# Peptides against a protein of PDB entry 2YKT: the designs that were tried, part 121

Target 1, 231 residues: chain A of PDB entry 2YKT
Amino acid sequence: SRSEEMHRLTENVYKTIMEQFNPSLRNFIAMGKNYEKALAGVTYAAKGYFDALVKMGELASESQGSKELGDVLFQMAEVHRQIQNQLEEMLKSFHNELLTQLEQKVELDSRYLSAALKKYQTEQRSKGDALDKCQAELKKLRKKSQGSKNPQKYSDKELQYIDAISNKQGELENYVSDGYKTALTEERRRFCFLVEKQCAVAKNSAAYHSKGKELLAQKLPLWQQACADPS

## One batch from the design tools (peptide; made by RFdiffusion4, then SolubleMPNN)

Design b2_p15_3_s1 (from b2_p15_3, 9 letters changed)
Fold by OpenDDE base, seed 1:
Formats: sequence, C-alpha cells, structure tokens
Structure b2_p15_3_s1 (fold): chain B 231 residues (1-231), chain A 15 residues (1-15)
Amino acid sequence: as target 1 above (231 residues)
Amino acid sequence: SEFEKLVKEYEEKYK
C-alpha cells in the first residue's frame, strides 16, 4: 500500500543517517584532526627554515660588502612570521568553529535519532494495529450478516465500521506522510550544518591566503632590486 | 551543475 511504502521510505531515511551519515561524519572529523596536525607541523618546520634564514641575514649584516642584504633577509623572515600568525588564527578557527562543533553534534545525535525513530515506529504501529482491528471486526460482522435471517439488522454497524476504517486509513496516511517530511528535514538539517561550518572555514582560509599575497606583493619588488643596487 | 563540472575537471587534471 501507499502508506506501507512511505513508512519504509521514512525508516530508510533514519537508517541512512544513523548507519551512513553519522559514521562518515565521524571519519570526516578524524580526517580534519589529522589535517590540523599536519598544518601545525608545517608551521613548526617553517619556523626552523626562516630562523636559519635570519642567521644568514646576521652574517650579511656583519660583512663589509653585503650589509644591506642583511636587512632584506630579515624582512623576508618577518613577512613569513606575519603569514604564520595568520595561519595560526585560521587553525584556531578550523578547530573551534568546525571540528569542535561537528564533534558536539555527532555525539548527541545517536541518542536523539534513536528516540525519534522509536517514537515514530511506535505511533505508526499503534495506528496500523487500530486500523487492522477495525477491518477484522468488519469482516466478522459481514460473515455474521450472511448467515443471518435478518441481514438488515447489521447494516448500521457495517456503515459505522466503514466510516471508522476510512478515517483511520486517512489518519495513518497523514501521519506517515508527515513522518517522511520530518525525516527528510532532519537529514537536510545535518547537511546544511556541515555546509555552513565549512563556509566559515573557507572564509578564514581566504583571509589567510589574501594576507600572505598582500604582504609578499608589497615587499617583493624591493627584494628583487636589492642585488642590483649595492650600497 | 557548475560544481559537478568543476569536480570533473579537477579529477581529469589530477588522474
């Protein structure tokens, strides 16, 4: 029946969230933590590289013929420091605004969805059982009427059961339909939450890249001419 | 969609 098919669809939505979406989201969070760790590692390694560059700048500053190049090397290291600071800010946002938020949601979701599905199933079954009971009673009444010398005696009761069945059928169909819409809304809400959090990360990432580009673009012309203009 | 096109181009470029 239409109601049975829609009921199956509703249950499948909840099952998909619990058995596919939530495990995949946990994996996504884990991969995000790995990515965060790797970026922190890049930051540390870069610090070592540019600290070594500062040492080269110190040597240039101590030289007789390359003193001005020392300042250039120091500026290169300083620009890196500023870019690194921007990266650290982005990483904090990545952790706090994406990973933590998703982790909090996924931990609460298992219990919530189980309860929601159970509530739906219980009520759906209750309505279905009530409908089946009315249908069974009508069938019994009709059998009794066929064997009776006065079938007209049962006509009013037959009409009452027919009306009750119609009303219960309509109620069941509406309940299952609303249940399906609710389930789809729950699924969509979870995807929307992920998209919104990822948008925040993308915005912060764009700021990081923009700042780096700006700083390098400002200084690069000066650095490029440094060797051509000995002082 | 434009996104699907972008993904396809990316996959083709970095196969």
Scores: peptide ipSAE 0.000, ipTM 0.335, DockQ to the pose 0.025
Fold by OpenDDE base, seed 3:
Structure b2_p15_3_s1 (fold): chain B 231 residues (1-231), chain A 15 residues (1-15)
Amino acid sequence: as target 1 above (231 residues)
Amino acid sequence: SEFEKLVKEYEEKYK
């Protein structure tokens, strides 16, 4: 029946969220934590490299013929420090505004969805059982009427059952239809939350890359000519 | 995953 098909679709939406979406989201969070850890590793390795560059700058500053190149090397290290500060800011936002919030949501969601599905199933079954009961009673009444010498005696009751069945059928169909819309809305809300949080991360990432590009673009021409310009 | 493999390789190299 139409109501049975819609009921199956509704249950499948809840099942897909619980068995596919939520596990995938947990994996996404785990991969995000791994990404954050890798970036922290890059930060540490980069610090070592540019600290060594500073040491080369110190040696240049101590020389008689290369003092100005010492300043260039220090500027290179300083620009890196500024870029690193922007990265750290982005990573803090990534952790606090994306990973932590998604983790909190996914942990609470399993219990919520299970309860919501159970409530829907219980009410759907209750309405279905009530409809089946009325249909069964109408069938019994029609059998009695067919065997009776006075079928008109049962006509009013038959009409009452027909009306009750029609009303209960409509109520069941509406309930299942609303249930399906609710389930789809719950699914969409979860995807929207993910998209919104990822957009915030993307904006912060864009700002980080832009700042780095600006700093390097400002200084690179000066650094490129440093060896050609005598002190 | 391929990403997890890369992370392990990176950690091994720069640890």
Scores: peptide ipSAE 0.000, ipTM 0.321, DockQ to the pose 0.019
Fold by OpenDDE base, seed 5:
Structure b2_p15_3_s1 (fold): chain B 231 residues (1-231), chain A 15 residues (1-15)
Amino acid sequence: as target 1 above (231 residues)
Amino acid sequence: SEFEKLVKEYEEKYK
């Protein structure tokens, strides 16, 4: 029936969130943490590399023929330090605005969804059982009427059951329909939250990349010319 | 916002 199909669809939405979305979200968070860790590792390794570059700059500054190249090497290291600072700010936002908040929500969601599904199922079953009972009573009444010498005696009761069945059918259909809309809204809310948090990450990432591009674009022409103009 | 500008620039460049 239409109500049965819609009921199955409603249950499938909840099951999809619980069995597909939430596990996938947990995996997404885990992959995010791995990415964060790798970038932190890059930060650490970069520090050592550019500290070593500064040392090369110091040696150049102490030389007789390469003094000006010392300043170039220092500038290269400083620009990368500034880029790294922007990366660290992006990582803080990535951690605090995306990973932490998603982790908090996914941990609470299993119990919430289980309760919501159970509530829906209980009420749906209650309405379905009431309908089935009324249909069964009508069937019994019709059997009695067929075996009776006075079938007209049961006509008023038959009409009452028909009306009751119609009303209960309508109530069940409305309840299941509303349940389906509610379930879809719950699913959409979760995707929207993910999108919104990812937008915040994207904004911070854009700032990082923009700053890096700006700094390098400003200095690179100077650095490229440094060896052509010895002092 | 600056971000919105960057998005527009990206879309124009890579469409």
Scores: peptide ipSAE 0.016, ipTM 0.413, DockQ to the pose 0.028
Fold by OpenDDE base, seed 2:
Structure b2_p15_3_s1 (fold): chain B 231 residues (1-231), chain A 15 residues (1-15)
Amino acid sequence: as target 1 above (231 residues)
Amino acid sequence: SEFEKLVKEYEEKYK
């Protein structure tokens, strides 16, 4: 029946969220943490590299013929420091605004969805059972009427059951339909939350990249001329 | 760039 099909669809939505979406989201969070850790590792390694560059700048500054190149090397290291600071800021945002919030949501969601599904199933079954009961009673009444010498005695009661069945069928269909819409809304809400959080990350990432591009674009022409223009 | 082409293809696919 239409109601049975819709019921199956509704249950499948909840099952998809619980068995596919939520586990995948947990994995996404884990991969995010790994990515964060790797970027932190890059930060650490970069510090060592540019600290060594500073040392080269110090040596240049102590020379008689390459003193100005010392300043260039220091500037290169400083620009890196600024870019790295921006990266660290982005990573903090990534952690606090995306990973932590998603982790909190996914942890709470399992219990919520289980309860929501159970509530839906209980009410759906209740309505279904009530319908089945009325149908069974009508069937019994009809059998009794067929065996009776006065079938008209049961006519009013038969009409009452027919009306009750029609009403209960309609109620069940409406309930299941609403349940399906609710389930789809729950699913969409979860995807929307993920998208919104990822948008925040994207904005922060854009700021990082923009700052880096700006700083390098400003200084690179100067650095490129340093060897061609001995002072 | 090749990367830019890929981005455009992605955007077209998912718009």
Scores: peptide ipSAE 0.000, ipTM 0.336, DockQ to the pose 0.028

Design b2_p15_3_s2 (from b2_p15_3, 10 letters changed)
Fold by OpenDDE base, seed 2:
Structure b2_p15_3_s2 (fold): chain B 231 residues (1-231), chain A 15 residues (1-15)
Amino acid sequence: as target 1 above (231 residues)
Amino acid sequence: SEFEKLVKELEEKYK
């Protein structure tokens, strides 16, 4: 029946969230943590590299013929430090605004969805059972009427059962339909949450890239001319 | 859409 099909669809939505979406989201979070760790590693390694560059700048500053190049090397290291600070801020946001929040949601979601599905199933079954009971009673009444010498005695009761069945059928169909819409809404809500959190990360990433580009664009022409213009 | 509105309302509720 239409109601049975809709019921199966509803259950499948909940199952898809619990068995496909949530595990995939956990994997997404894990991959995000790996990415964060790798970028933190880059940050640390970069610090060592540019600290060494500063040392080269110090040596230049102590020289007789390359003194001005010391300042250039210091500027290069300083710009990198600023870029790195932006990266660290981005990573902090990535962790706090995406990974942590998604992790909290996904850990709580299993219990919530299980309860929601169970509630739906219980009520659906209750309505279904009530309908089946009325149908069975009508069938029994009709059999009794057919065997009776006065079938008209049961006519009013038959009409009552017919009306009750119609009403219960309608209620069941509406309940299952609403249940399906609710389930789809729950699914969409979760995707929307992911998208919104990813947008926040994207904004922070854009800020990092923009800052880096701006800083380098401002200084690079100066650095490129440093060797051609000895003091 | 009405559906999108409902989803947004739910997101705010469960934020």
Scores: peptide ipSAE 0.017, ipTM 0.507, DockQ to the pose 0.364
Fold by OpenDDE base, seed 4:
Structure b2_p15_3_s2 (fold): chain B 231 residues (1-231), chain A 15 residues (1-15)
Amino acid sequence: as target 1 above (231 residues)
Amino acid sequence: SEFEKLVKELEEKYK
């Protein structure tokens, strides 16, 4: 029946979220944590490298013939420090605005979806059982009426059951239809949330790249000329 | 949060 088909579709949406989306989201979060760790590692390694560059700048500043190159090396290290600061800001956003929030939601969502599905199933079954009961009683009444010498005795009761069946059928169909819409909305909401959080990360990532490009573009020409201009 | 409240409500109602 139409209602049965819609019911199956509704259950399948919930199952898809619980069995496909949520596990995939957990994996996404795990991969995100790995990515975060790697980027943090880059930041740490970069610090060591540019600290060593500063040391080279100090040596240049102490030399008789390369003093001006010391300032260049210090500027290089400082620009990279600023770039790394921007990366750290991006990482904080990545952690706090995406990973943490997704992790919290996916953990709660298992319980939520289970309860929501159970609610839907319970009510759907209740309405279905009530309908089936009325249909069975009508069938029983019709059999009794057919075997009776006075079938008119059962006419009013038959009409009552017919009316009840019609009403219950309509209620069931509406409930299942609304249930399906609700399930689809729940699914869409989860994807939208992911997209929105990813957009925030993308904005911060763009800021990191833009700042780095800006700083390097400003200074690089000056640094490139340093060796050609000894005094 | 609203989400947490809703979870608790559903769990209680359909426990």
Scores: peptide ipSAE 0.014, ipTM 0.554, DockQ to the pose 0.079
Fold by OpenDDE base, seed 3:
Structure b2_p15_3_s2 (fold): chain B 231 residues (1-231), chain A 15 residues (1-15)
Amino acid sequence: as target 1 above (231 residues)
Amino acid sequence: SEFEKLVKELEEKYK
């Protein structure tokens, strides 16, 4: 029946969230943590490289003929330091505002969805059973009327059952329909939450890259001419 | 920094 098909679809939405979406989201969070760790590793390795560059700058500053190049090397290291500081701030936001919040949501959601599905199934079954009972009673009444010398005696009761069946059928269909809409809304809300959190990441990333580009673009022409200019 | 301020604003907007 139409109601049975819609019921199946409703259950499948909940199952898809619990068995596909939530596990995939957990994996997404894990991959995010790995990415964060790798970026922290890059920051550490870069610090070692640019600290070594500072040492080269110190040697230049101590030289007789290359003092101005010492300042250039120090500026290169300083610009990198500023870029790395901004990256660290982005990583803090990435961890606290995306990963932590997603992790909290996915853990709470498993229990919530299980309870919601169970509640829906219980109520759907209750309404279905009530409908089946009413249909069975009507069938019994019709059999009794068929064997009676006075079938008119049962006519009012038959009409009452027919009306009750119609009302219960409509109620069941409406309940299942609303259940399906609710399930789809729950699914959409979860995707929207992910999209909004990822938008914050994207904006932070764009701002980080833009600022880094600006800092380097400002200084690079100065650095490029440093060897050509006499001291 | 200006970047740090922007990050905080985005955090507040998308929390």
Scores: peptide ipSAE 0.016, ipTM 0.346, DockQ to the pose 0.051
Fold by OpenDDE base, seed 1:
Structure b2_p15_3_s2 (fold): chain B 231 residues (1-231), chain A 15 residues (1-15)
Amino acid sequence: as target 1 above (231 residues)
Amino acid sequence: SEFEKLVKELEEKYK
């Protein structure tokens, strides 16, 4: 029946969230933590590289013929420091605005969804059982009426059961329909939350890249000219 | 839509 099919669909939505979405989200969070760790490692390695560049700048500054190139090398290292600061801010946001928040939500969700599904199933079954009972009673009444010398005696009771069945059928259909809408809404909400948090990360990442581009674009012409200028 | 309203309500609940 339509009601039975919609009931199956509703249960499948909850199962998909619990068995597919939530585990995948946990994995996504884990991969995010790995990515964060790797970027922190890049930060440390980059510091060593640019500290070594500063050392080369010191040597140039001490030379007789390359003194001005020392300043250029120092500027290169300083621009890197500023870019690195932007990266650290991005990483902080990545951790606090995406990973932590997703982790908190997914942890609470398992218990919530289990309870929600159980509640839906219990009420759906209750309504279904009540409907089945009324249908069974009507069938028994009709059988009794067919064997009676006075079938008209049961006519009023038959009408009462017919009305009860109609009402209970309508209630069940409405409940299952609303249940399906609720389940789909729960699923969509979770995807929307992920999208919104990822958008925040994207904005912060864009700021990091923009700052880097700006700083390098400003200084690069000066650095390129340095070797052409006389000492 | 009714669906969009429900989504917003749930988003507030789980914000």
Scores: peptide ipSAE 0.016, ipTM 0.515, DockQ to the pose 0.337

Design b2_p15_3_s3 (from b2_p15_3, 9 letters changed)
Fold by OpenDDE base, seed 2:
Structure b2_p15_3_s3 (fold): chain B 231 residues (1-231), chain A 15 residues (1-15)
Amino acid sequence: as target 1 above (231 residues)
Amino acid sequence: SEDKKLVEEYEKKYS
């Protein structure tokens, strides 16, 4: 029946979220944590590299003929420090605004979805059983009427059962239809949440890239000229 | 029911 088909569709939505979406989201979070760790590793390694560059700048500053190049090397290291600070801020946001929030949500979602599905199933079954019971009673009444010497005695009650069946059928269909819409909304809400959190990450990433580009674009011409202008 | 309460709590938090 239409209601049975819609019921199966509804259950399948919940099943898809629980068995496909949520596990995939957990994997996404795990991959995000791996990415964060790798970027943190880059940060640490970069610090050592640019600290060593500062040391080269110190040596230049102590030289008789290369003093100005010391300042250039210091500027290079300082620009890197600023870029790296921006990366660290991006990583904090990545962790706090995406990973943590997704993790918190996905941990609770399994229980929520199970409860929501169970609630739906319980009510759907209750309505279905009530309908089946009414149909069964009508069938019994009709059998009694057929065997009776006065079938007209049962006519009013037959009409009452027909009306009750119609109403219960309508209620079941509406409930299942609404259940399906609700399930689809639940699915959409989860994707929307992911998109929104990823948008926040994208904004922070854009800020990091912009800052780096701006700083390097400002200084690079000066650094490129430094060796041509001995003093 | 417990299930109903859990649903309501989650909906309130993540609506």
Scores: peptide ipSAE 0.131, ipTM 0.802, DockQ to the pose 0.111
Fold by OpenDDE base, seed 5:
Structure b2_p15_3_s3 (fold): chain B 231 residues (1-231), chain A 15 residues (1-15)
Amino acid sequence: as target 1 above (231 residues)
Amino acid sequence: SEDKKLVEEYEKKYS
């Protein structure tokens, strides 16, 4: 029946969220943690490189003929420090605003969806059983009427069962239809949440890239000229 | 049931 098909579709939506979406989201969080760790590793390695560059700048500053190049090397290291600070801020936001929030939510969502599906199934079954009972009672009444010398005695009761069946069928169809819409809304809400959190990541990433671009664009022409004009 | 309470609490938090 249409109601049975819609019921199956509803259960399949909940099943897809629980068995595919939630495990995939847990994997996404794990991959995010790995990415964070790798970026922290890059940060540490970069610090060592630019600290060594500062040492080269110190040597230039101590020289008689290359003092101005010492200042250039220090500026290069300082710009890197500022870019790195922006990256650390981005990583902090990535951890606190994305990973932690997703990790907390995915556990709660799994339990919630199981309970929501069970609630839906219980109510759907209750409505279905009530419909089946009325249909069975109507069949019994019709059999009794056919064997009676006075079938008109059962006419009013037959009409009452027909009306009750029609009403219960409509209620079941509406309940299952609303259940399907609710399930699809639950699925969409989870994808929307992921998109919104990724928008926050994208915003923070854009800020990091913009700051780096601005700092380098300001200084790079000066650094490029430093060797052309011996002081 | 515990399941009904969990659903109600979640709906209240995220509605």
Scores: peptide ipSAE 0.098, ipTM 0.778, DockQ to the pose 0.068
Fold by OpenDDE base, seed 4:
Structure b2_p15_3_s3 (fold): chain B 231 residues (1-231), chain A 15 residues (1-15)
Amino acid sequence: as target 1 above (231 residues)
Amino acid sequence: SEDKKLVEEYEKKYS
């Protein structure tokens, strides 16, 4: 029946979220944590490199013939520091606005979806069973009427069962239809949440890249000329 | 009853 088909579709949406989406999301979070760790590693390694560059700048500043190059080296390190600070802000956002929130949601979601599906199934079954019962009673009544010398005795009851069946059928169809719409909305909400959180990360990443580009574009020409003028 | 409460709590949290 139409209601049975739509019921199967509804259950399949919940199953898809529980068995495919949520596990995939857990994997996504795990991959995100690995990526974060790698970026943190890069950050740390970069700090060591530019700290060593500062040391070279100090030596230049102490020299008689290369003093001005010390300032250039310090500027290079400072620009790196500013870029690094922006990266750290991006990483903080990545952790707090994406990974943590997804991790919290996916844990709660498994329990929620199980309960939601169970609630839906219970109510769907209840409505279905009530319909089946009315149909069975009508069938029994009709059999009694056919064997009776006075079929008119059962006419009013037959009409009552017909009306009850019609009403229960409509209620079941509406319930299952609404259930399907709800399930699809739940699925969409999860994808939308992921997209929105990823957009926040993308915005912060863009800020990191733009800041780096701006700072380097401003300073690099100056640094490139530093060796052209022998002191 | 517990399942219903869980659903309601979740709906409230994510509405």
Scores: peptide ipSAE 0.085, ipTM 0.752, DockQ to the pose 0.071
Fold by OpenDDE base, seed 3:
Structure b2_p15_3_s3 (fold): chain B 231 residues (1-231), chain A 15 residues (1-15)
Amino acid sequence: as target 1 above (231 residues)
Amino acid sequence: SEDKKLVEEYEKKYS
C-alpha cells in the first residue's frame, strides 16, 4: 500500500543516518584529529628549521662583510614566526569550533535518533492496529448481516465503521507522510550543520593563507635585493 | 517516557 511504502521510506532514512552518516561523521572527526596532529608536527619541524636559520643570521651579524645579511636572515625567521602564530590560531579554531562540537553532537545524535525512530514506529503501529481492528469489526458485522432475517438492523453500525475506517486510514497516511518529511528534515539538518562548520574552517584557512601571502609579498623584494647592495 | 524526554531535550538544544 502507499502508506506501507512511505513507512518503509521513513525507516530507511533513519537507518541511513544511523548506519551510514553517523559512522562516516565519526571517521571524519578521526581524520580531522589526525590532520591536526600532522599540522602540529609541521609546526615543530618548521621551528627547528628556522631556529637553525637564526643561528646562521647570528654568524652573519658577527662577520665584517655580511652584517646586513644577518638582519635579512632574522627577518625571514620573524616572518615565519608570524605565519606560524596565525596557523596556531587557525588550529585552535579547528579544534574547538569543529572537532569538539562534532564529537559531542554525533554522540547525542545516536541516542536521539534511536529514540525518535522508536517513537515513530510505536505510534505508526498503534494507528495501524486501530485501523485493522475497525476493519475486522466491519467484516464481522457484514457476516452477521448476511445471515440475518433483518439486515437493516445493522446498517447504521456498518456506516459508522466505514466512516471510522476512512478517518483512521487518513490519519495513518498523514502521520506517515509527516514522519517522512521529519526524517528528511533531520537528515538535511545534519548535512547543513557539517557544511556550516566546514565554512568556518575554510574562512580561518583563508585568513591564514592571506596573512602569509601578505607578509612574504612585503618582505621578499627586500630580501632579494640584499645580496646586490653591498653595504 | 525516557525516549520522549530525550527527544524533547535534543529538540530544545538543536532545533
Scores: peptide ipSAE 0.046, ipTM 0.720, DockQ to the pose 0.071

